# Designs tried in a protein design run: peptides against a protein of PDB entry 5LHZ. Part 15

Target 1, 78 residues: chain A of PDB entry 5LHZ
Amino acid sequence: QLLKSVFVKNVGWATQLTSGAVWVQFNDGSQLVVQAGVSSISYTSPNGQTTRYGENEKLPDYIKQKLQCLSSILLMFS

## One batch from the design tools (peptide)

Design b1_p20_1 (made by RFdiffusion4)
Fold by OpenDDE base, seed 3:
Structure b1_p20_1 (fold): chain B 78 residues (1-78), chain A 20 residues (1-20)
Amino acid sequence: as target 1 above (78 residues)
Amino acid sequence: SHHEQLESVHEKVQTFLNNS
């Protein structure tokens, strides 16, 4: 279930789920899911391909940029 | 709590960024 959804200008939508996950739907069609208690993150490209990354992996720059964006927008849920 | 879960998510994001 959805707890809270916020529209982020020039980014997309960010939603907190009751599961403890934050789900971001970016304007470029990609998606990012980060969940409390789960050691990996999930990225879905615009074409629908999903990739999971572990916390010690070297991330593609475009993923790092989206995570940095997520760090900033989490303040919107406070 | 939901707030603690948000904090956990933020911490996780920082970990990923720091380790990459």
Scores: peptide ipSAE 0.714, ipTM 0.930, DockQ to the pose 0.810
Fold by OpenDDE base, seed 4:
Structure b1_p20_1 (fold): chain B 78 residues (1-78), chain A 20 residues (1-20)
Amino acid sequence: as target 1 above (78 residues)
Amino acid sequence: SHHEQLESVHEKVQTFLNNS
């Protein structure tokens, strides 16, 4: 279930799910899913490849940048 | 609550950023 979806200029769409997840669909075609109660995050590249990252894992810079963006978006949600 | 879940997600994001 979708709780709310927010359009973010020059970024894409951010959706809060009733499952406790936040789903970001970036303009570049990539996606990021972060869920409460789950110790990993999910990134899907524009080509459809999905990778899960653990919380102590070294992240690629482009993932880090998207997480920083998500952090800012989450502040908008509240 | 949904608000608590949102806060949990935000905390998780910060954890990932801090540990990377």
Scores: peptide ipSAE 0.714, ipTM 0.930, DockQ to the pose 0.849
Fold by OpenDDE base, seed 2:
Structure b1_p20_1 (fold): chain B 78 residues (1-78), chain A 20 residues (1-20)
Amino acid sequence: as target 1 above (78 residues)
Amino acid sequence: SHHEQLESVHEKVQTFLNNS
C-alpha cells in the first residue's frame, strides 16, 4: 500500500510504501526501489529490465546519479 | 515507525553511494 507520494519537478514521482520501501518513478521511465531491511536496491530500466545491486559493488554511474537524486528527494518526505 | 523506515532508506542510500 501507498503511504505518501510526492511529485518532484523535472525528476518524477517518489512514493513511500507501507512495506518500508521508497519507490521512485523517474521521468525517463526508469525506477528505483530501496527498502528498509533489504540489503540490495532494485533498478528497473525504461525497457522494464530489473537489476538488483548489493551495497558493496560498484554501481554504474547512472545508478549513482539516481541514488544521489533520491537522497535529495527523501528530504521532501519529512 | 514509518519515519524510522524512511531514515533507514536514507542511510542505505548513503551507504551505497559511499561504497561504490
Scores: peptide ipSAE 0.714, ipTM 0.930, DockQ to the pose 0.821
Fold by OpenDDE base, seed 1:
Structure b1_p20_1 (fold): chain B 78 residues (1-78), chain A 20 residues (1-20)
Amino acid sequence: as target 1 above (78 residues)
Amino acid sequence: SHHEQLESVHEKVQTFLNNS
């Protein structure tokens, strides 16, 4: 279930789920899911391929960029 | 709480960024 959805200009939509996850749907068609209590993050590319990354894993730059964006977005929920 | 979960997510994001 959805708790709150926020439109983020030039980014897309960010939604907090009752599960404790934050789900970002980027304008480029990619998606990012970060959930409390889960040690990995989920990225879905525009072509629908999903990859999970661990917290100690070296991330692709584009993932870092999206996470940095998410960090900023989270301020919008407070 | 939902707020605490958001904080947890934020902390996690920072961890990922710092460890990468």
Scores: peptide ipSAE 0.714, ipTM 0.930, DockQ to the pose 0.870

Design b1_p20_1_s1 (made by RFdiffusion4, then SolubleMPNN; from b1_p20_1, 8 letters changed)
Fold by OpenDDE base, seed 5:
Parts: structure tokens; sequence; C-alpha cells
Structure b1_p20_1_s1 (fold): chain B 78 residues (1-78), chain A 20 residues (1-20)
């Protein structure tokens, strides 16, 4: 279930779910899901491939960029 | 709470960025 959705200019949409997860739908067609209590994050590429990344593994730079973006987006829910 | 959940997500994101 959706709790709150915000539009982010030049980024896409970010949605907070009642589960506690934050779901970002980027303009490039990719998606990112982060949830407390889960040791991994989920990234879905524009082609639909989903990859989960663990807490200590090396992230691709483009994933880091999207996480940095998400960090800023989270302030929009306050 | 909603705010606690949001903060936890933020901290997780920051942790991922710092540990990578």
Amino acid sequence: as target 1 above (78 residues)
Amino acid sequence: SVQEQLQAVLEKVQSFLESS
C-alpha cells in the first residue's frame, strides 16, 4: 500500500510504502527499493532486470548516484 | 512510526554509500 508519493524534477517519482519501504521510479525507467530491516537494496534496470545488493559489496557508480539522489529525496517526505 | 521508518531508510542508504 502507498503512503506518500512525491514528484522529483528531473528524477522521477518516489513513494513511501506502508511497509516502510521507499520505492523510486526514475525517469530512465529504472527503479530502486530500500527498506529498513532488509539487508539488501533492490535495483531494477530499465530492461527489467532486478539485482539485489548487500550492505558491504561494491556498488556500481550509477547505483551510488541513484542512492545519493534517494538520500536527497528522502528529505521531501519530512 | 513513519518518521522512524524514513530515518531508517536514510541511514541504510548512507551506510551503503559509505561501505562501498
Scores: peptide ipSAE 0.692, ipTM 0.924, DockQ to the pose 0.845
Fold by OpenDDE base, seed 1:
Structure b1_p20_1_s1 (fold): chain B 78 residues (1-78), chain A 20 residues (1-20)
Amino acid sequence: as target 1 above (78 residues)
Amino acid sequence: SVQEQLQAVLEKVQSFLESS
């Protein structure tokens, strides 16, 4: 279930789920899901392929950029 | 709480950014 959805200009939609996860739907068609207590993050590319990334693995630059964006969004939520 | 969950997610995101 959804707790709160926020439109973020030039980014997309950010939603907090009742699970505690944050789900971002980016304008480029990609998606990112991050949840506390889970050792990985989930990224879905615009073509629908989902990849999970571990905490200590090297991330693609575009993933880092989206995480940085998410960090900014989370600061907006608070 | 909702706010605590958001903080936890923020900390996770920051951890990923720092460790990658």
Scores: peptide ipSAE 0.692, ipTM 0.924, DockQ to the pose 0.894
Fold by OpenDDE base, seed 2:
Structure b1_p20_1_s1 (fold): chain B 78 residues (1-78), chain A 20 residues (1-20)
Amino acid sequence: as target 1 above (78 residues)
Amino acid sequence: SVQEQLQAVLEKVQSFLESS
């Protein structure tokens, strides 16, 4: 279930779920899900391919960029 | 709480960025 959705100009939509996860739907069609207590993050590419990344795993640059964006977005929920 | 969970998510994001 959804708790709160925020529109972020030039980025997309960021949603907090009842699970505590944050779900970002980017304008490029990709998605990112991050949840506390889960050892991995979930990225879905625009073509629908989903990949999970571990905490100590080397991340692709485009994933790092989206995580950096998410970091700034999280302040919008406070 | 909701806010505590958001903070935990933020810390996780930062951890991923730092450990990558």
Scores: peptide ipSAE 0.691, ipTM 0.924, DockQ to the pose 0.838
Fold by OpenDDE base, seed 4:
Structure b1_p20_1_s1 (fold): chain B 78 residues (1-78), chain A 20 residues (1-20)
Amino acid sequence: as target 1 above (78 residues)
Amino acid sequence: SVQEQLQAVLEKVQSFLESS
């Protein structure tokens, strides 16, 4: 199910899945999954708690920071 | 395509950031 995995210095690993999703495993132990065609994003905290966020809701600052990081990572895949 | 999927993910991320 993995298409491509990239090591990102001081961030972690980013993987593109055959499903179209991008899966980021951050060095702090958290994870982020974003997929086209799905109305929400998935964040898993270091303790394993998973939260889904919809497009129209306010995000915690730490989530926004990780999404901004993901934006930069996506440019590495291109 | 792979590139189209990546672009779609990027646009989704940007949308989330802009709407938050």
Scores: peptide ipSAE 0.691, ipTM 0.924, DockQ to the pose 0.885

Design b1_p20_1_s2 (made by RFdiffusion4, then SolubleMPNN; from b1_p20_1, 8 letters changed)
Fold by OpenDDE base, seed 2:
Structure b1_p20_1_s2 (fold): chain B 78 residues (1-78), chain A 20 residues (1-20)
Amino acid sequence: as target 1 above (78 residues)
Amino acid sequence: SVQEQLQAVLEKVQRFLDSS
């Protein structure tokens, strides 16, 4: 279930779920889901392919960029 | 709490970025 959704200009939508996860729907059609207590993060490409990444895994630059963006977004929720 | 969960997510994101 959705707890709170905010529109982020030039980024997309960021939603906090009742599970505690944060779900970002980027304007490019990609998605990112991050939840505490889970060892991985989930990225869905615009074509719908989902990939999970571990904490010590080398991330693609486009994933790192979106995580940087997410860190800024999280300050908007608190 | 909701706020604690958000903080935990933030810290997780930071760890991912630092370890990548």
Scores: peptide ipSAE 0.729, ipTM 0.933, DockQ to the pose 0.828
Fold by OpenDDE base, seed 1:
Structure b1_p20_1_s2 (fold): chain B 78 residues (1-78), chain A 20 residues (1-20)
Amino acid sequence: as target 1 above (78 residues)
Amino acid sequence: SVQEQLQAVLEKVQRFLDSS
């Protein structure tokens, strides 16, 4: 279930779920789901393929960029 | 709480960025 969704200019939509997860739907068609208490993050590419990344993994640059963006979004939520 | 969850997510994201 959704708690709230916010439109983020030049990014897309960010939604907080009742589970505690944050779901970002980027303009490029990709998606990112991050939830505390889970060891991984979930990224879905525009083609629909989902990859889970662990905390100590070397992340692709585009993932790092999206996570950095998410950090900014989270500050907007608070 | 909702706010606590957001903070926890933020901290997790920051850990991912720091450890990558």
Scores: peptide ipSAE 0.728, ipTM 0.933, DockQ to the pose 0.870
Fold by OpenDDE base, seed 3:
Structure b1_p20_1_s2 (fold): chain B 78 residues (1-78), chain A 20 residues (1-20)
Amino acid sequence: as target 1 above (78 residues)
Amino acid sequence: SVQEQLQAVLEKVQRFLDSS
């Protein structure tokens, strides 16, 4: 279930779920899901392919950019 | 709480960025 959704100009939508996860839907059609207590993060490409990344794993630059964006968004929620 | 969960997610994201 959804708790709160925020529209972010030039980025997309960020939603906090009752599970504690944060779900970001980017304008390019990609998605990120991050939840505390889970060792990985989830990225879904525009074509629907989902990849999970662990901490300390080398991330593609485009993933890092989206995580940087998410970090900024999370500060907006607080 | 909702705020605690949000903070935990923020810290997780920051760890991923710092360790990549």
Scores: peptide ipSAE 0.729, ipTM 0.933, DockQ to the pose 0.845
Fold by OpenDDE base, seed 5:
Structure b1_p20_1_s2 (fold): chain B 78 residues (1-78), chain A 20 residues (1-20)
Amino acid sequence: as target 1 above (78 residues)
Amino acid sequence: SVQEQLQAVLEKVQRFLDSS
């Protein structure tokens, strides 16, 4: 269930779920889902492939960029 | 609370960025 959704210009949509997760739908078709209390983050590529990353994994640069973007969005939410 | 959940997500994201 959705709590709130925010449109972010040139990025996409960020939605906070009742579960506590944040779901970002990027304009490039990719998605991120991040929830506290879960050891991994979920990234879905534009082609629909979903990958989960652990905290100590070396992240691809494009994932880091999207996480940095998410960080900025979260600061806006707060 | 909603704010606490959001903050927890933010901190998690930051940990991921810092540890990568």
Scores: peptide ipSAE 0.729, ipTM 0.933, DockQ to the pose 0.872

Design b1_p20_1_s3 (made by RFdiffusion4, then SolubleMPNN; from b1_p20_1, 8 letters changed)
Fold by OpenDDE base, seed 4:
Structure b1_p20_1_s3 (fold): chain B 78 residues (1-78), chain A 20 residues (1-20)
Amino acid sequence: as target 1 above (78 residues)
Amino acid sequence: SVQEQLQQVLEKVQGFLDSS
């Protein structure tokens, strides 16, 4: 279930779920899900391929950039 | 709470960025 959905200019949509997850749908067609209490994050590429990343592994630069964007979005939610 | 969950997500994201 959705708690809050926000349109972010030049980024896409960000949604907070009742599960404690934040779901970002980027304009490029990719998606990012980060959930409280879950040790990994999930990234879905525009072609639909999903990859999960753990906190201690090296991230691709494009993932880091999207996470940095997500950080800014989270501040907008508050 | 909702705000606590948002904070937890923020801290998680920051942790990923710091660890990468």
Scores: peptide ipSAE 0.684, ipTM 0.921, DockQ to the pose 0.853
Fold by OpenDDE base, seed 1:
Structure b1_p20_1_s3 (fold): chain B 78 residues (1-78), chain A 20 residues (1-20)
Amino acid sequence: as target 1 above (78 residues)
Amino acid sequence: SVQEQLQQVLEKVQGFLDSS
């Protein structure tokens, strides 16, 4: 279930789910899901491939950039 | 609560950024 969806200019759509997850659909077609209580994050590339990343692993720069963006979005939500 | 969940997600994201 969707709790709230917001349009974020030059980013895409950010949605908070009743599951405790935040789901971002970026303008480039990629997606990011971060959920409270889950130790990994989920990234789906524009081609539809999904990869999960653990907290301590080295992230690709483009993932870090999207997480930085998400951080800003979350501050916006609050 | 919804707000608490949001805060937890924020902390997780920050953790990923700090530990990468």
Scores: peptide ipSAE 0.685, ipTM 0.921, DockQ to the pose 0.900
Fold by OpenDDE base, seed 5:
Structure b1_p20_1_s3 (fold): chain B 78 residues (1-78), chain A 20 residues (1-20)
Amino acid sequence: as target 1 above (78 residues)
Amino acid sequence: SVQEQLQQVLEKVQGFLDSS
């Protein structure tokens, strides 16, 4: 279930779920899901390919950029 | 709580950024 959805200019939509997850739908068609209590993050590319990344894993730069964006977005929920 | 969950997500994201 959805708790809150926030529109982010030039980024997309970020939604907080009752599960403890934050779901970001980027304008480029990609998606990020980060959930409390889960040690990995999920990235879905515009073509629908989903990849999970563990903490301490080397991340592609474009993923880092989206995570940095997400960090800023999370401040919008508080 | 909702706030705690949000904080956990934030810390997780920051952890990924710091450790990558």
Scores: peptide ipSAE 0.685, ipTM 0.921, DockQ to the pose 0.829
Fold by OpenDDE base, seed 2:
Structure b1_p20_1_s3 (fold): chain B 78 residues (1-78), chain A 20 residues (1-20)
Amino acid sequence: as target 1 above (78 residues)
Amino acid sequence: SVQEQLQQVLEKVQGFLDSS
């Protein structure tokens, strides 16, 4: 279930789910899901390929950039 | 709570950025 969705200019949509997850749908068609209590994050590329990353795993730069964006977005849900 | 879960997500994101 959806709790709250916010539009972020030049980024996309960010949604908080009742599961404790935050789901970002970026304008480029990619998606990012981060959930409380889950040790990995989920990234879906614009072509639909989904990859999960662990916390100590080396991340691609484009993933890091999206996570940095997400950290700023999270303040919008407070 | 919902707010606690949001904080946990934030901490997780920061952890990923710091440990990568």
Scores: peptide ipSAE 0.684, ipTM 0.921, DockQ to the pose 0.834

Design b1_p20_1_s4 (made by RFdiffusion4, then SolubleMPNN; from b1_p20_1, 9 letters changed)
Fold by OpenDDE base, seed 4:
Structure b1_p20_1_s4 (fold): chain B 78 residues (1-78), chain A 20 residues (1-20)
Amino acid sequence: as target 1 above (78 residues)
Amino acid sequence: SVQQQLQAVLEKVQSFLDSS
């Protein structure tokens, strides 16, 4: 279930779920899901391929950039 | 709470960035 959705100019949509997850739908068609209490994050590429990353894994630079963006987005929910 | 969940997500994201 959805708690709150925000439109972020030049980024996309970010939604907080009742599960404790934040779901970001980027304008490039990719998606990120980060959930409290879950040790991995989920990235879905524009072609629909989903990859889960653990906390100790080396992340691709484009994933890091999207996570940095997410950090900024989270401030919009406060 | 809602704010606690957001904070937890933020801390997780930062942890991923710091450890990568």
Scores: peptide ipSAE 0.694, ipTM 0.925, DockQ to the pose 0.859
Fold by OpenDDE base, seed 1:
Structure b1_p20_1_s4 (fold): chain B 78 residues (1-78), chain A 20 residues (1-20)
Amino acid sequence: as target 1 above (78 residues)
Amino acid sequence: SVQQQLQAVLEKVQSFLDSS
């Protein structure tokens, strides 16, 4: 279930789930899910392909950019 | 709490960024 959804201009929608996860639906059609207590993050590309990334693996630059964006969003939530 | 969960997610995101 959804706790709160926030529209972020030029980014998309950011939603906090009752699970504690944060789900971002980006304007480019991609999605990102991050949850504490889970060792990986989930990224879904615009074509629907989902990839999980571990904490210590090298991330593609576009993933880093989206995580940086998410970091900014989370700071706004606080 | 909701705020605690958000903080935990933030810390995870920052950890990913720092470790990559």
Scores: peptide ipSAE 0.695, ipTM 0.925, DockQ to the pose 0.899
Fold by OpenDDE base, seed 2:
Structure b1_p20_1_s4 (fold): chain B 78 residues (1-78), chain A 20 residues (1-20)
Amino acid sequence: as target 1 above (78 residues)
Amino acid sequence: SVQQQLQAVLEKVQSFLDSS
């Protein structure tokens, strides 16, 4: 279930789920899901391919950029 | 709480960025 959805200009939509996860739908069609208590993050590419990344693995630069964006979004939720 | 969960997500994101 959805708790709150926020439109972020030039980014897309950020939604907090009842599970505590944050779900970002980027304008490029990609998606990112991060949840506390889960050891991985989920990224879905614009073509629909989903990949999970562990905390200590090397991330692609485009994933890092979106995580940095998410950090800024989370501050807006506060 | 909802706010605590958001903070936990933020900390996780920062951890991922620091660890990669």
Scores: peptide ipSAE 0.695, ipTM 0.925, DockQ to the pose 0.869
Fold by OpenDDE base, seed 5:
Structure b1_p20_1_s4 (fold): chain B 78 residues (1-78), chain A 20 residues (1-20)
Amino acid sequence: as target 1 above (78 residues)
Amino acid sequence: SVQQQLQAVLEKVQSFLDSS
């Protein structure tokens, strides 16, 4: 279930789920899902490939950029 | 709570960024 969705200019949509997860749908077609209590984050590329990253794993720069963006987006839910 | 969940997500994201 969806709890709240926000539109972010030049980024896409971010949705908080009742599960506690945050789901970001980027304009480039990629997606991020982050949830507390889960040791990994989920990234889906525009081609539909999903990769999970662990908390001590070296991240690709483009993933880090999107996570940094997500950090800023989370302020919009307050 | 909703706010706690959001904060936990934020902290997780920050942790990933700091550890990468």
Scores: peptide ipSAE 0.695, ipTM 0.925, DockQ to the pose 0.849

Design b1_p20_2 (made by RFdiffusion4)
Fold by OpenDDE base, seed 1:
Structure b1_p20_2 (fold): chain B 78 residues (1-78), chain A 20 residues (1-20)
Amino acid sequence: as target 1 above (78 residues)
Amino acid sequence: SLSQEQIETLQEKITKFLQS
């Protein structure tokens, strides 16, 4: 269930879920789910393949770039 | 790589942004 959705320029849409998790829908069709207290993130590629990355696990560069972009933008507006 | 702290920081920043 969704609480609020906000458009993030040059990223996509960020949505707060009732679970407390954050759901990001990137412009390229990929998705990211992050939740506090969970030592992993869920990434869904544009083709619908979902991969969960745990703590201390190496992330693909393209995912790192998405996270960095998102973090940088959030820093500007926080 | 990720850490628990990094994940929570990201989640917190997004949540804060959404609530602002």
Scores: peptide ipSAE 0.379, ipTM 0.814, DockQ to the pose 0.086
Fold by OpenDDE base, seed 3:
Structure b1_p20_2 (fold): chain B 78 residues (1-78), chain A 20 residues (1-20)
Amino acid sequence: as target 1 above (78 residues)
Amino acid sequence: SLSQEQIETLQEKITKFLQS
């Protein structure tokens, strides 16, 4: 369930879920879900393929870039 | 919205992934 959705200029939409997760829908059609207490993150590519990554895995650079973007987005919720 | 504690927790998590 959704709690709050915020429009992020030049990025997309960021939504806080009741689970505590933050769900970002990027303008390129990809999605990223991050939740505290969960050892993985969820990335969905524009074609709809979802992949979960553990914190000990080497992430692709393009996902790291989106995580960096998410880091900035989180500051907007303060 | 997110509390400062929640933000900090998520930021810490993101940092771990970025350091992978």
Scores: peptide ipSAE 0.583, ipTM 0.894, DockQ to the pose 0.805
Fold by OpenDDE base, seed 5:
Structure b1_p20_2 (fold): chain B 78 residues (1-78), chain A 20 residues (1-20)
Amino acid sequence: as target 1 above (78 residues)
Amino acid sequence: SLSQEQIETLQEKITKFLQS
């Protein structure tokens, strides 16, 4: 279930789930799920392909860019 | 690459943002 959704300028929507996970829906149609206590992230491309990246696994640059952008914006508001 | 700590930090930041 969804708890709260917030629009993030130039990124998309960020949603808090009842599970504690955060679900990000980017403007380009891609998605990201992050959960505390889990050493992996789930990324879904605009075409619907989902990939899970674990700890110590190299991330594609486009994923890094999305994470960096999101992180920077969140840091700015924190 | 990502560490578990980095993932948790990101999750925490997003959560705080949503709650603020």
Scores: peptide ipSAE 0.376, ipTM 0.812, DockQ to the pose 0.087
Fold by OpenDDE base, seed 4:
Structure b1_p20_2 (fold): chain B 78 residues (1-78), chain A 20 residues (1-20)
Amino acid sequence: as target 1 above (78 residues)
Amino acid sequence: SLSQEQIETLQEKITKFLQS
């Protein structure tokens, strides 16, 4: 379930889920889901392919960039 | 909205991934 969705200019939409997860839908069509207590993150590419990454797994730079963006977005929820 | 604790926890998680 969705709790709150916020529009982020030049980025997309960020949504807080009742599960505690934060779901970001980027303008490029990709998606990122991060949730505390879960050892992985979920990335969905624009073509719809979803990949889960573990916390000790080397991330592609383009995903790191999106995580950096998410870090900034989280501050908007404060 | 996310609590300060929730934000900190998520930020910590993100940091771990960024350092991988």
Scores: peptide ipSAE 0.580, ipTM 0.894, DockQ to the pose 0.827

Design b1_p20_2_s1 (made by RFdiffusion4, then SolubleMPNN; from b1_p20_2, 7 letters changed)
Fold by OpenDDE base, seed 5:
Structure b1_p20_2_s1 (fold): chain B 78 residues (1-78), chain A 20 residues (1-20)
Amino acid sequence: as target 1 above (78 residues)
Amino acid sequence: SLSQETIQKLLEKIQKFLNA
């Protein structure tokens, strides 16, 4: 369930879920879900393909960039 | 809004992924 959605200029939408997860919907059509206490993250590509990555996996640069973007968003709320 | 505790946990988690 959704708690709060925030429009982020030049990024997309960031939504806080009741689970404690943050769901980002990027302007390029991709999505990212990050939740504390879960060993993986969820990335959905613009074509709708969803992949879960473990914290010990080497991520593609484009996903790292999106995670860094998410970090910036989170810091704005801190 | 997100609690500070949740934010910190998320930030730490993200860093783990970025450093893998």
Scores: peptide ipSAE 0.710, ipTM 0.926, DockQ to the pose 0.828
Fold by OpenDDE base, seed 2:
Structure b1_p20_2_s1 (fold): chain B 78 residues (1-78), chain A 20 residues (1-20)
Amino acid sequence: as target 1 above (78 residues)
Amino acid sequence: SLSQETIQKLLEKIQKFLNA
């Protein structure tokens, strides 16, 4: 369930879920879900394919870029 | 909204992924 959504200019929407996860819907149609206490992250490509990555996996650069963007978004919530 | 503790945990988690 959704708790609160924030529009981020030139990025998309960032939503806090009741689970405690943060869900980002990027303008390019991709999505990222990150939750503390979970050893993986979830990335959904614009075509709807979802992949989970573990913290010891080397991520594709395009996902790293979105994670860095998410870090900036999180600082906005602080 | 997210607690400061949760935000910090998420930031640290993200850094782990970025440094893998």
Scores: peptide ipSAE 0.710, ipTM 0.925, DockQ to the pose 0.819
Fold by OpenDDE base, seed 4:
Structure b1_p20_2_s1 (fold): chain B 78 residues (1-78), chain A 20 residues (1-20)
Amino acid sequence: as target 1 above (78 residues)
Amino acid sequence: SLSQETIQKLLEKIQKFLNA
């Protein structure tokens, strides 16, 4: 379930879920889901392929960039 | 809305991933 969706200029949409997760839908069609207390993150590529990454796993740079973007979004919510 | 506590937890989690 969705609690709140916020449009982020030049990025896309950020949504808070009832689960406590944050779901970002980027303009390029990719998606990122992060949730505190869960040891993995979920990335969905524009073609719809979803991959879960563990916290000790080295991430591709393009995903790191999106995580950094998400950090900036979270700071907007603070 | 996200609490400050939740935001902080998420930020810390993200940093773990960025530093892996």
Scores: peptide ipSAE 0.708, ipTM 0.925, DockQ to the pose 0.836
Fold by OpenDDE base, seed 3:
Structure b1_p20_2_s1 (fold): chain B 78 residues (1-78), chain A 20 residues (1-20)
Amino acid sequence: as target 1 above (78 residues)
Amino acid sequence: SLSQETIQKLLEKIQKFLNA
């Protein structure tokens, strides 16, 4: 369930879920879901393939970039 | 909306992933 969706210029949409997760839908069609208290993150590529990554594994650079973007978004909410 | 505490937790989590 959705709580609040915010349009982020040049990025896409960031949505707060009732679960406490933040769901980002990027303009390139990819998606990222992060939630505190969960040891993994979910990334969905533009083709719809979803992959979960653990916090101890090395991420592809393109996902790191999106996580950094998400950090910037979160800081905007602070 | 997100609390400051939640935001901080998310930021810290993201940093873990970025530094792995």
Scores: peptide ipSAE 0.710, ipTM 0.925, DockQ to the pose 0.838

